# Peptides against a protein of PDB entry 3JWR, part 269

Target 1, 323 residues: chain A of PDB entry 3JWR
Amino acid sequence: TRELQSLAAAVVPSAQTLKITDFSFSDFELSDLETALCTIRMFTDLNLVQNFQMKHEVLCRWILSVKKNYRKNVAYHNWRHAFNTAQCMFAALKAGKIQNKLTDLEILALLIAALSHDLDHRGVNNSYIQRSEHPLAQLYCHSIMEHHHFDQCLMILNSPGNQILSGLSIEEYKTTLKIIKQAILATDLALYIKRRGEFFELIRKNQFNLEDPHQKELFLAMLMTACDLSAITKPWPIQQRIAELVATEFFDQGDRERKELNIEPTDLMNREKKNKIPSMQVGFIDAICLQLYEALTHVSEDCFPLLDGCRKNRQKWQALAEQ
Target 2, 298 residues: chain A of PDB entry 3JWR as posed
Amino acid sequence: TRELQSLAAAVVPSAQTLKITDFSFSDFELSDLETALCTIRMFTDLNLVQNFQMKHEVLCRWILSVKKNYRKNVAYHNWRHAFNTAQCMFAALKAGKIQNKLTDLEILALLIAALSHDLDHRGVNNSYIQRSEHPLAQLYCHSIMEHHHFDQCLMILNSPGNQILSGLSIEEYKTTLKIIKQAILATDLALYIKRRGEFFELIRKNQFNLEDPHQKELFLAMLMTACDLSAITKPWPIQQRIAELVATEFWEQGDQVGFIDFVCTQLYEALTHVSEDCFPLLDGCRKNRQKWQALAEQ

## One batch from the design tools (peptide; made by RFdiffusion4, then SolubleMPNN)

Design b2_p21_4_s2 (from b2_p21_4, 12 letters changed)
Fold by OpenDDE base, seed 1:
Order: C-alpha cells, then structure tokens, then sequence
Structure b2_p21_4_s2 (fold): chain B 323 residues (1-323), chain A 21 residues (1-21)
C-alpha cells in the first residue's frame, strides 16, 4: 500500500526528537504516520529489531495492521490509546529503567501487548457485551474483550507479511505469546483489582523478587495496568483532554444502554451526570491509581514522574469537585 | 473519613465500571 511504502521509506527520528522517552509525552500533535514512526523507534531503541532480526518492512506492515484493526469511530479505545500505552511502556522501560529488570522476550512481549491490548475495541465494556448477549460473551466467561484483543493480536502476528516474530526460536515464540496473552489479559481491571493486593503486600514487606517467576508475572501485569492507565499521570491539559475522550465513549455507551438494552446507565456512563466527573476521577485515582504508581515507584524510583503526575491530577480534580 | 470512603467507593465503582469493560 502507499501508506506502507511511505512508512518504510521514511527516516525514523531519534527518541529524543520524538520525545517518546518522556513520561509527559502527548500524541495530540502527531499524525498517524508520526505515531507509526514513534512505534518503529520504540522497537529499535529497545533493541528488539536487532535481537529478533525483524525485517523493517514486516515491522512497518505489522504496525499499520495493528493501527488498522483499531476502530476510528471509538472515542478513546482507539489506536491513539494503544499508542500512548506503548509509549508509556517505552518510557517506563527507558527513563524508568525497568528495561534492566526484564528479559528481551519480556520487553518484546510487553511492547506488542501494549500496542495490541485493545484491538478491535468497540467502545463498550465487558458488562455491555454480556448484557447485550453478544456472540463474544458465549466464547468467554471472563475478560471477554481482553480474550478478543489477544485473538486479534494473534491473528495479526500470524498474518502473511506481518510475522514480526519469525526470527524467534519455537521456544522463544511460545514464551513470547504466553507473556503477550498474560499481559493483554492483565489489562482487565477486574484482574488488576484481584491481584494487586498480593503485589502491594510483597512491596510493603520488602519481599518482592523479580527472580521469582510468579512475582515476575505479577509485576508484568501491574506494569501493563500502570501503562494502560497512564493518562491519569499526564500534565493537566493532556489529562483533561483524555478524560473528555473517555467521558465521550462512556456516554456513548450509556446512550446505547438506554436505547438498545432499555437500562439506566451508571453515573459514569450517564451524560446527564457530567458534573460528577471530577469527583469520580478523584475516587478512581484513590481506589485504583495511587497505590499502583507508589508500588511501581518503589520497584524503580525513576518511575516517580508517573506517581507525581497522578498526585498532581488528583489535586486538580479535587479542586474541580469542590467547585 | 466518610468522604474518603465515598470517594473510594466511587473510585471502586468507576473501576468496577471499567472492570465491566
């Protein structure tokens, strides 16, 4: 395609020029082509292209395929969300120095998972899918969308000309797919809530050990969630804009719930309760985000900008909630 | 505080609504 030719022929700017190592990064000013160039840079600077012998054209095609399999009519859970999740992962690995704690296969899997974790998202949550009796709800009992996202990820990885993992041994391939699956499934916030207590307890007791395979898996899950939720850590103008996108998508779901399911939406999904957004954001930060970024910062102090950003945004949302 | 608990419950409900995603 013309898009592939343009991407494959383009000079990829440095991570410094693209600012993709910054936790404060914003994609708002970037074209789709520039987001793809950023993604190439992430793979390159993490040494994934070299270590796993990725062909440039195949990587370009894969990135474009991933981007294409996000829906454009979804306000938040689109390519830009996946891209920002991956950028946060890259920043956490590089600037946050988590790269030094992980294997190349784990890094490869996390980056692929971050880019793929919401593939073919429909702008509705698992509850909506269940209540609408969608065919996907018959295939999976739990984490319906996350299973679907992984299935889409696997489909793309196995598609002709998109096989970025072709340079891996059979064992490396199996390991990578296992980690990708676990990482995508870990983005189910229900699983996060279920598992986070174990992680926080290990941190609190100074018993956290990344050499333990179970604790490694747990950490990768927490890191995925930290990147997935990283919008809450962004500079306030960026956070506000992303919160508006999230609200738009949730309100669209609420409208569909009224129309299609004949149910009253929750406050979060109810456009008539827009005035509750600031208080809901404070609650979300307190219940979900703060402890995660505190724990992540304990694992790597260089991740402090995520925690600091989260705290600053809590203050901003609290100030709005008091108005 | 009761307010912190309400915010926590709202955040949890928000999270659960995100979990219902």
Amino acid sequence: as target 1 above (323 residues)
Amino acid sequence: SEREQQLFEQGKAFALSLLEE
Scores: peptide ipSAE 0.032, ipTM 0.716, DockQ to the pose 0.615; fails the geometry check
Fold by OpenDDE base, seed 4:
Structure b2_p21_4_s2 (fold): chain B 323 residues (1-323), chain A 21 residues (1-21)
Amino acid sequence: as target 1 above (323 residues)
Amino acid sequence: SEREQQLFEQGKAFALSLLEE
């Protein structure tokens, strides 16, 4: 395609020029082409292109295929969300120095997973899919959408001309796919809530050890969630704008719940309760986000900007909730 | 504080709503 030709022929700017190592990064000013260039830079600077012998054209095609399989009519869970998740992962790996704690296969898997974790998202949560008796709800009982996202990821990875993993051995390929699956499934907030207590307790007791395979898996899951939720850490103007996108998508679901399911939506998805957004954001930060970024910062102190951003946004939301 | 507890419970309810809906 013309888009592929343009991307493949383009000079990829440095990570410094693209500012993709910054935790404060925003994609708002970036074109779709620039987001693809940023993605190429992430793979390159993580040494993934070199270490796994990726062909440039194949990587370009894969990125464009991933982007194409996000819906444009979804307010938040679109390509830009996936791209921002991957950028946060890149920043956590580089600026947060987590790269030095992980294998190349784990890094490869996490980056692919971050970009792929919401593929074909429909702007509705798992409960809506289940309650609407959608065909996907017949395939999976739990983490319905996350299983679908992984299926889409696997489909793309195996598609002709998109096989960025072709340079891997069979064992490396299996390992990578296992980690990708676990990472995508870890973005189910239900699984996060279920597992986070173990992670926090290991940190609290100073018993956390990345040499333990189970603890490594747990850490990768927590890191994925930290990147997925990273909008809450962004500078306040960015945070506000993203919160508006999230609210738009949730209100769209609530409107559909009323219309299609004849259900009164929860406050989170109720357009009539827009004035509750600040207090809900404070509650979300306290219940879900703060402990995660605190724990991540204990694993790597260079991840502190995520925690600091989260704390600053809590203060801003709290101030709005008091008005 | 009671206020912190209330905020935590609201956040928990929010999180649960993300899961249950």
Scores: peptide ipSAE 0.024, ipTM 0.668, DockQ to the pose 0.602; fails the geometry check
Fold by OpenDDE base, seed 3:
Structure b2_p21_4_s2 (fold): chain B 323 residues (1-323), chain A 21 residues (1-21)
Amino acid sequence: as target 1 above (323 residues)
Amino acid sequence: SEREQQLFEQGKAFALSLLEE
């Protein structure tokens, strides 16, 4: 395609020029081409292209395929969300110095997972999928959409001309897919809530050890969530704009719940309760976000900007909630 | 505090609304 030709021929700017190592990064001013260039740079600077012998054209095609398999009519859970998740992962690995704590396969898996974790997202949560009796709800009992996202990821990875993992041994391939699956499934917030206590307790007791395979898996799950929720850490103008996108998508779901399911939406999904957004954001930060970024900062102090951003946004939302 | 607990519970309810299961 013309798009592929343009991307494959383009000079990829440095990570410094693209600012993709910054936790404060914003994609709002970037074209789709620039987001693809950023993604290439992430793979390159993490040594994934070299270590796994990725062909440039194949990587370009894969990125474009991933981007294409996000829906354009979804307000938040689109390519830009996946891209921002991956950028946060990249920043955590580089600026947060987590790269040195992980294997190349783990890094490869995390980056692929971050880009792929919401593939074909429909702008509705699993609760809606269940209540609407969608065919996917018959395939999976829990983490319905996350299973679907992984299935989409696997489909793309195996598609002709998109096989960025073709340079891996069979064992490396299996390991990578296992980690990708675990990472995508970990983005189910229900699983996060279920598992986070173990992670926080290990940190609290100073018993956290990445050499333990179980703790490694747990950490990768927590890191995925931290990147997935990273919008809450962004500078206030960025956070506010992203929160509007999230609210738009949630209200669209609520509107569909009324229309299609004849149910009253929850406050989060209720357009009429827009005035509750600030207080809900404060509660979300306190219940979900703060402790995660605190724990992550204990693993790597260089991740502090995520925690600091979260705290600052809590203050901003609290101020709005008091009006 | 009571307020912190209230906010936590609200956040938990918010999080539950985000659950993908």
Scores: peptide ipSAE 0.026, ipTM 0.694, DockQ to the pose 0.676; fails the geometry check
Fold by OpenDDE base, seed 5:
Structure b2_p21_4_s2 (fold): chain B 323 residues (1-323), chain A 21 residues (1-21)
Amino acid sequence: as target 1 above (323 residues)
Amino acid sequence: SEREQQLFEQGKAFALSLLEE
């Protein structure tokens, strides 16, 4: 395609030029082509292209395929969300110095997972999928959408001309897919809530050890969630705009819940309760985000900008909630 | 404070609404 030709022929700017190592990064000013160029740079600077012998054209095609399999009519859970998740992962690996704590296969899996974790998202949560009796709810009992996202990821990775993992051995391939699956499933906040207590307790007791395979898996899950939620850490103007996109998507679900399911939506998804957004954001930060970024900062102090950003945004939301 | 608890409960409700399986 013309898009593929344009991407494959383009000069890829440095990570410094693209600012993709910055925790304060924003994609708002970037074209779709520039987001793809950023993605190529992430793979290159993480040594994934060299170490796993990726063909440039295949990588370009894969990126475009991933982007194409996000819906354009979804306000928040679209390509830009996945791209920002991957950028936060890249920043955490590089600027946050987590790269040195992980294997190349783990890094490969995390980057693929970050880009793929919301593939074909429909702008509705798992509860809506269940209550609407959607066919996907018959396939999976828990983490319905996350299983679907992984299925879409696997479909793309195995599609002709998109096989970025073709340079891996069979064992490396299996390992990578396992980690990708675990990482995508970890983005279900229900699983995060279930597992985070173990992670926080290990940190609190100074017993956290990445050489333990179970603790490694747990850390990768927590890191995925930290990147997925990283919008809450962004500079305030960026955070506000993203919060509006999230609210738009939730209100669209709430409107559908009323119309299609004849149920009253929760306050979060109720357009009439827009005035509660600031207080809900404070509660979300306190209940979900703060401890995660505190724990991540304990693993790597260079991740502090994420925690600092989260704290600053809490203050901003609190000030709005007091008005 | 009662207010901080209320905000926490609202955020928890938000989180739970994201988690409603």
Scores: peptide ipSAE 0.029, ipTM 0.646, DockQ to the pose 0.788; fails the geometry check

Design b2_p21_4_s3 (from b2_p21_4, 10 letters changed)
Fold by OpenDDE base, seed 2:
Structure b2_p21_4_s3 (fold): chain B 323 residues (1-323), chain A 21 residues (1-21)
Amino acid sequence: as target 1 above (323 residues)
Amino acid sequence: SAREQELFEQGKAFALSLLQE
């Protein structure tokens, strides 16, 4: 395609020029082509292209395929969300120095997972999928959408001309897919809530050890969630804009719940309750985000900008909630 | 504070809504 030719022939700017190592990064000013260039730079600077012998054209095609498999009519859970998740992962690995704590296969898996974690998202949550009796609800009992996202990820990875993992051994391939699956499934907040207590307790007791395979898996899950939720850490103008996108998508679901299911939506998804957004954001930060970024900062102090951003945005939302 | 506790409880409700049950 013309898009592939343009991407494959383009000079990829440095990570410094693209500012993709910054925790404060914004994609608002970037074209789709520039987001793809940023993604190439992430793979290159993490040494993934070299270490796993990726062909440049195959990587370009894969990136474009991933982007194409996000829906354009979804307000928040689209390519830009996946791209921002991956950028946060890249920043956490580089600027946050988490790269030094992980294997190349883990890094490869996390980056693929971050880009793929919401593939074919429909702008509705698992509860809606269940209540609407969607065919996907017949396939999976838990984490319905996350299983679907992984299935889409696997489909793309195995598609002709998109096989970025072709340079891996069979064992490396199996390991990578296992980690990708675990990482994508970890983005289900229900699983986060279930597992986070173990992680926080290990940190609190100073017993956290990445050499333990179970603790490594737990950490990768927490890191994925931290990147997935990273919008809450962004500079206030960026945070506000993303919060509007989230609210739009949730309100669209709430409207569908009223129309299609004849139910009253929760306050979060009720457009008539827009005035509760600031207080809900404070509660979300307190209940979900703060402890996660505190724990992540304990693992790597260079991740502090995420925690600091989260704290600053809590203050901003609280001030709005008091008005 | 009482206000912080109220916001926290609202946040729990928010979080529960995100759990997609």
Scores: peptide ipSAE 0.029, ipTM 0.654, DockQ to the pose 0.677
Fold by OpenDDE base, seed 1:
Structure b2_p21_4_s3 (fold): chain B 323 residues (1-323), chain A 21 residues (1-21)
Amino acid sequence: as target 1 above (323 residues)
Amino acid sequence: SAREQELFEQGKAFALSLLQE
């Protein structure tokens, strides 16, 4: 395609020029081509292209295929969300120095998972999929969308000309796919809620050990969630804009729930309750985000900007909730 | 505090809504 030719021929700017090592990064001013260039830079600077012998054209095609399999009519869970998740992963690995704690296969899997974790997202949650009796709800009982996202990820990875993992041994390939699957499934916040207590307890007791395979898996899951939710850590103008996108998508779901399912939406998905957004954001930060970024910062102090950003945004949302 | 608990419960409800349960 013309897009592939343009991407493959383009000079890829440095990570410094693209600012993709910054926790404060914003994609708002970037074109789709520039987001793809950023993605190439992430793979390159993590040594994934070299270590796994990726062909440049294949990587370009894969990135464009991933981007194409996000829906443009979804307000939040689109390519830009996946790209921002991957950028946060890259920043956490580089600036947060987490790369030094992980294997190359784990890094490869996390980056692929971050980019792929919401593939073909429909702008509705698992509850909606279940209640609408969607065919996907017949295939999977739990984490319906996350299983679908992984299936889409696997489909793309196996598609002709998109096989970025072709340089891996059979064992490396199996290991990578296992980690990708676990990482994508970990983005189900229900699983996060179930598992986070074990992680926080290990941190609190100073018993956390990344050499333990179970604790490694747990950490990768927590890191995925931290990157997936990283919008909450961004500078206030960015956070506010992303919160508007999230609200738009949730309100669209709420409208569909009323129209298609004859259900009154929850406050979060009810456009008539926009005034509750600030208080809901404070509650979300307190219940979900703060402890995660505290624990992540304990694992690597260089991740402090995520925690600091989360705390600052809590104050901003609290101030709005008091108006 | 009761307010902190309310905010926590709202956040939990938000999370649960995000949790797509």
Scores: peptide ipSAE 0.028, ipTM 0.665, DockQ to the pose 0.684
Fold by OpenDDE base, seed 5:
Structure b2_p21_4_s3 (fold): chain B 323 residues (1-323), chain A 21 residues (1-21)
Amino acid sequence: as target 1 above (323 residues)
Amino acid sequence: SAREQELFEQGKAFALSLLQE
């Protein structure tokens, strides 16, 4: 395609030029082509292209395929969300120095998972899918959408001309797919809520050890969630804009809940209760975000900008909630 | 406080809504 030719022929700027190592990174000014170039740079600077012998054209095609399999009519859970999740992962690996704590296969899996974790998202949550009796709800009992996202990821990875993992041994391939699946499933906040207590307790007791396979898996899950939620850490103008996109998507779901399911939406998804957004954001930060970024910062102090950003945004939302 | 607990529960509900519920 013309798009593939353009991407494959383009000079890929440095990570410094693209600012993709910055925790404060914003994609708002970037074209789709530039987001793809950023993604190539992430793979290159993490040594994934070299270490796993990726063909440049295949990587370009894969990136474009991933991007194509996000819906354009979804306000938040689109390519830009996946791209920002991957960028946060890259920043956490590089600037946050987490790269030094992980294997190349784990890094490969996390980057693929971050880009793929919301593939074919429909702008509705698992509860809606279940309540609407969608066919996907018959296939999976828990984490319905996350299983679907992984299925889409696997489909793309196995598609002709998109096989970025073809340079891996069979054992490396199996390991990578396992980690990708676990990482995508970990983006289910219900699973995060169930598992985070173990992680926080290990940190609190100074018993956290990445050499333990179970703790490694737990850490990768927490890191995925930290990157997935990283919008809450962004500079305030960026945070506000992203919060508006999230609210838009939630209100669209609430409107569909009224129309299609004949139910009253929750406050979060109720367009009529938009005045509660600031207080809900404070609650979200306190209940979900702060302790995660505190724990992540304990694992790597260089991740502090994420925690600091989250704290600053809490203050901003609190000030709005008091008006 | 009751308000802090309410905010916490709202945040938890928000989080659940973002990802599953």
Scores: peptide ipSAE 0.028, ipTM 0.653, DockQ to the pose 0.598; fails the geometry check
Fold by OpenDDE base, seed 4:
Structure b2_p21_4_s3 (fold): chain B 323 residues (1-323), chain A 21 residues (1-21)
Amino acid sequence: as target 1 above (323 residues)
Amino acid sequence: SAREQELFEQGKAFALSLLQE
């Protein structure tokens, strides 16, 4: 395609020029082509292209294929969300120095997973999919969408001309796919809630050890969630704009719940309750986000900007809730 | 504090609403 030709022929700017190492990064001003260029830079600067012998054209095609398999009519869970998740992962790996704690296969898997974790998202949660008796709900009982996202990821990775993992050995390939699957499934917030207590307790007791395979897996899951939720850490103007996108998507679901399922939506999904957004955001930060970024910062102090951003946004939301 | 506990409970309710379990 012309898009592929343009991307493959383009000079990829440095990470410094693209500011993709910044935790404060925003994609709002970027074109789709520029987001693809940023993605190439992430793979390159993580040494993934070199270490796994990726062909440039194949990587370009894969990125465009991933982007194409996000829906444009979904307010938040679209390519830009996946791209921002991957950018946060890149920043955590580089600026947050998490790269030094992980293997190249783990890094490869996390970056692929971050970009792929919401593939073909419908703008509705797993509960809606289940209650609507969608065909996907017949395939999977739990983490319905996350299984679907992984299936889409696998489909793309195995598609002709998109095989960015072709340079891996069979064992490396299996390992990478296992980590990708675990990472994508970890973005189910229900699984995060279930597992986070173990992670926080290990941190609290100073027993956290990345040399333990189970703890490594747990850390990768927590890191994925930290990147997936990273909008809450962004500078306030960016946070506000993203919160509007999230609210739009939730309200769209609530409208569908009324129309298609004949149910009254929860306050979160109810556009008539938009005045509760600030207080809900404070509650979300306290119950879900703060401890995660505190724990991540404990693993690597260079991740502090995520925690600091989260704290600052909590204050801003609290101020709005008090008006 | 009582306020922190209240905010936490609100956040928990929010999280449960998000999950719709």
Scores: peptide ipSAE 0.027, ipTM 0.655, DockQ to the pose 0.553

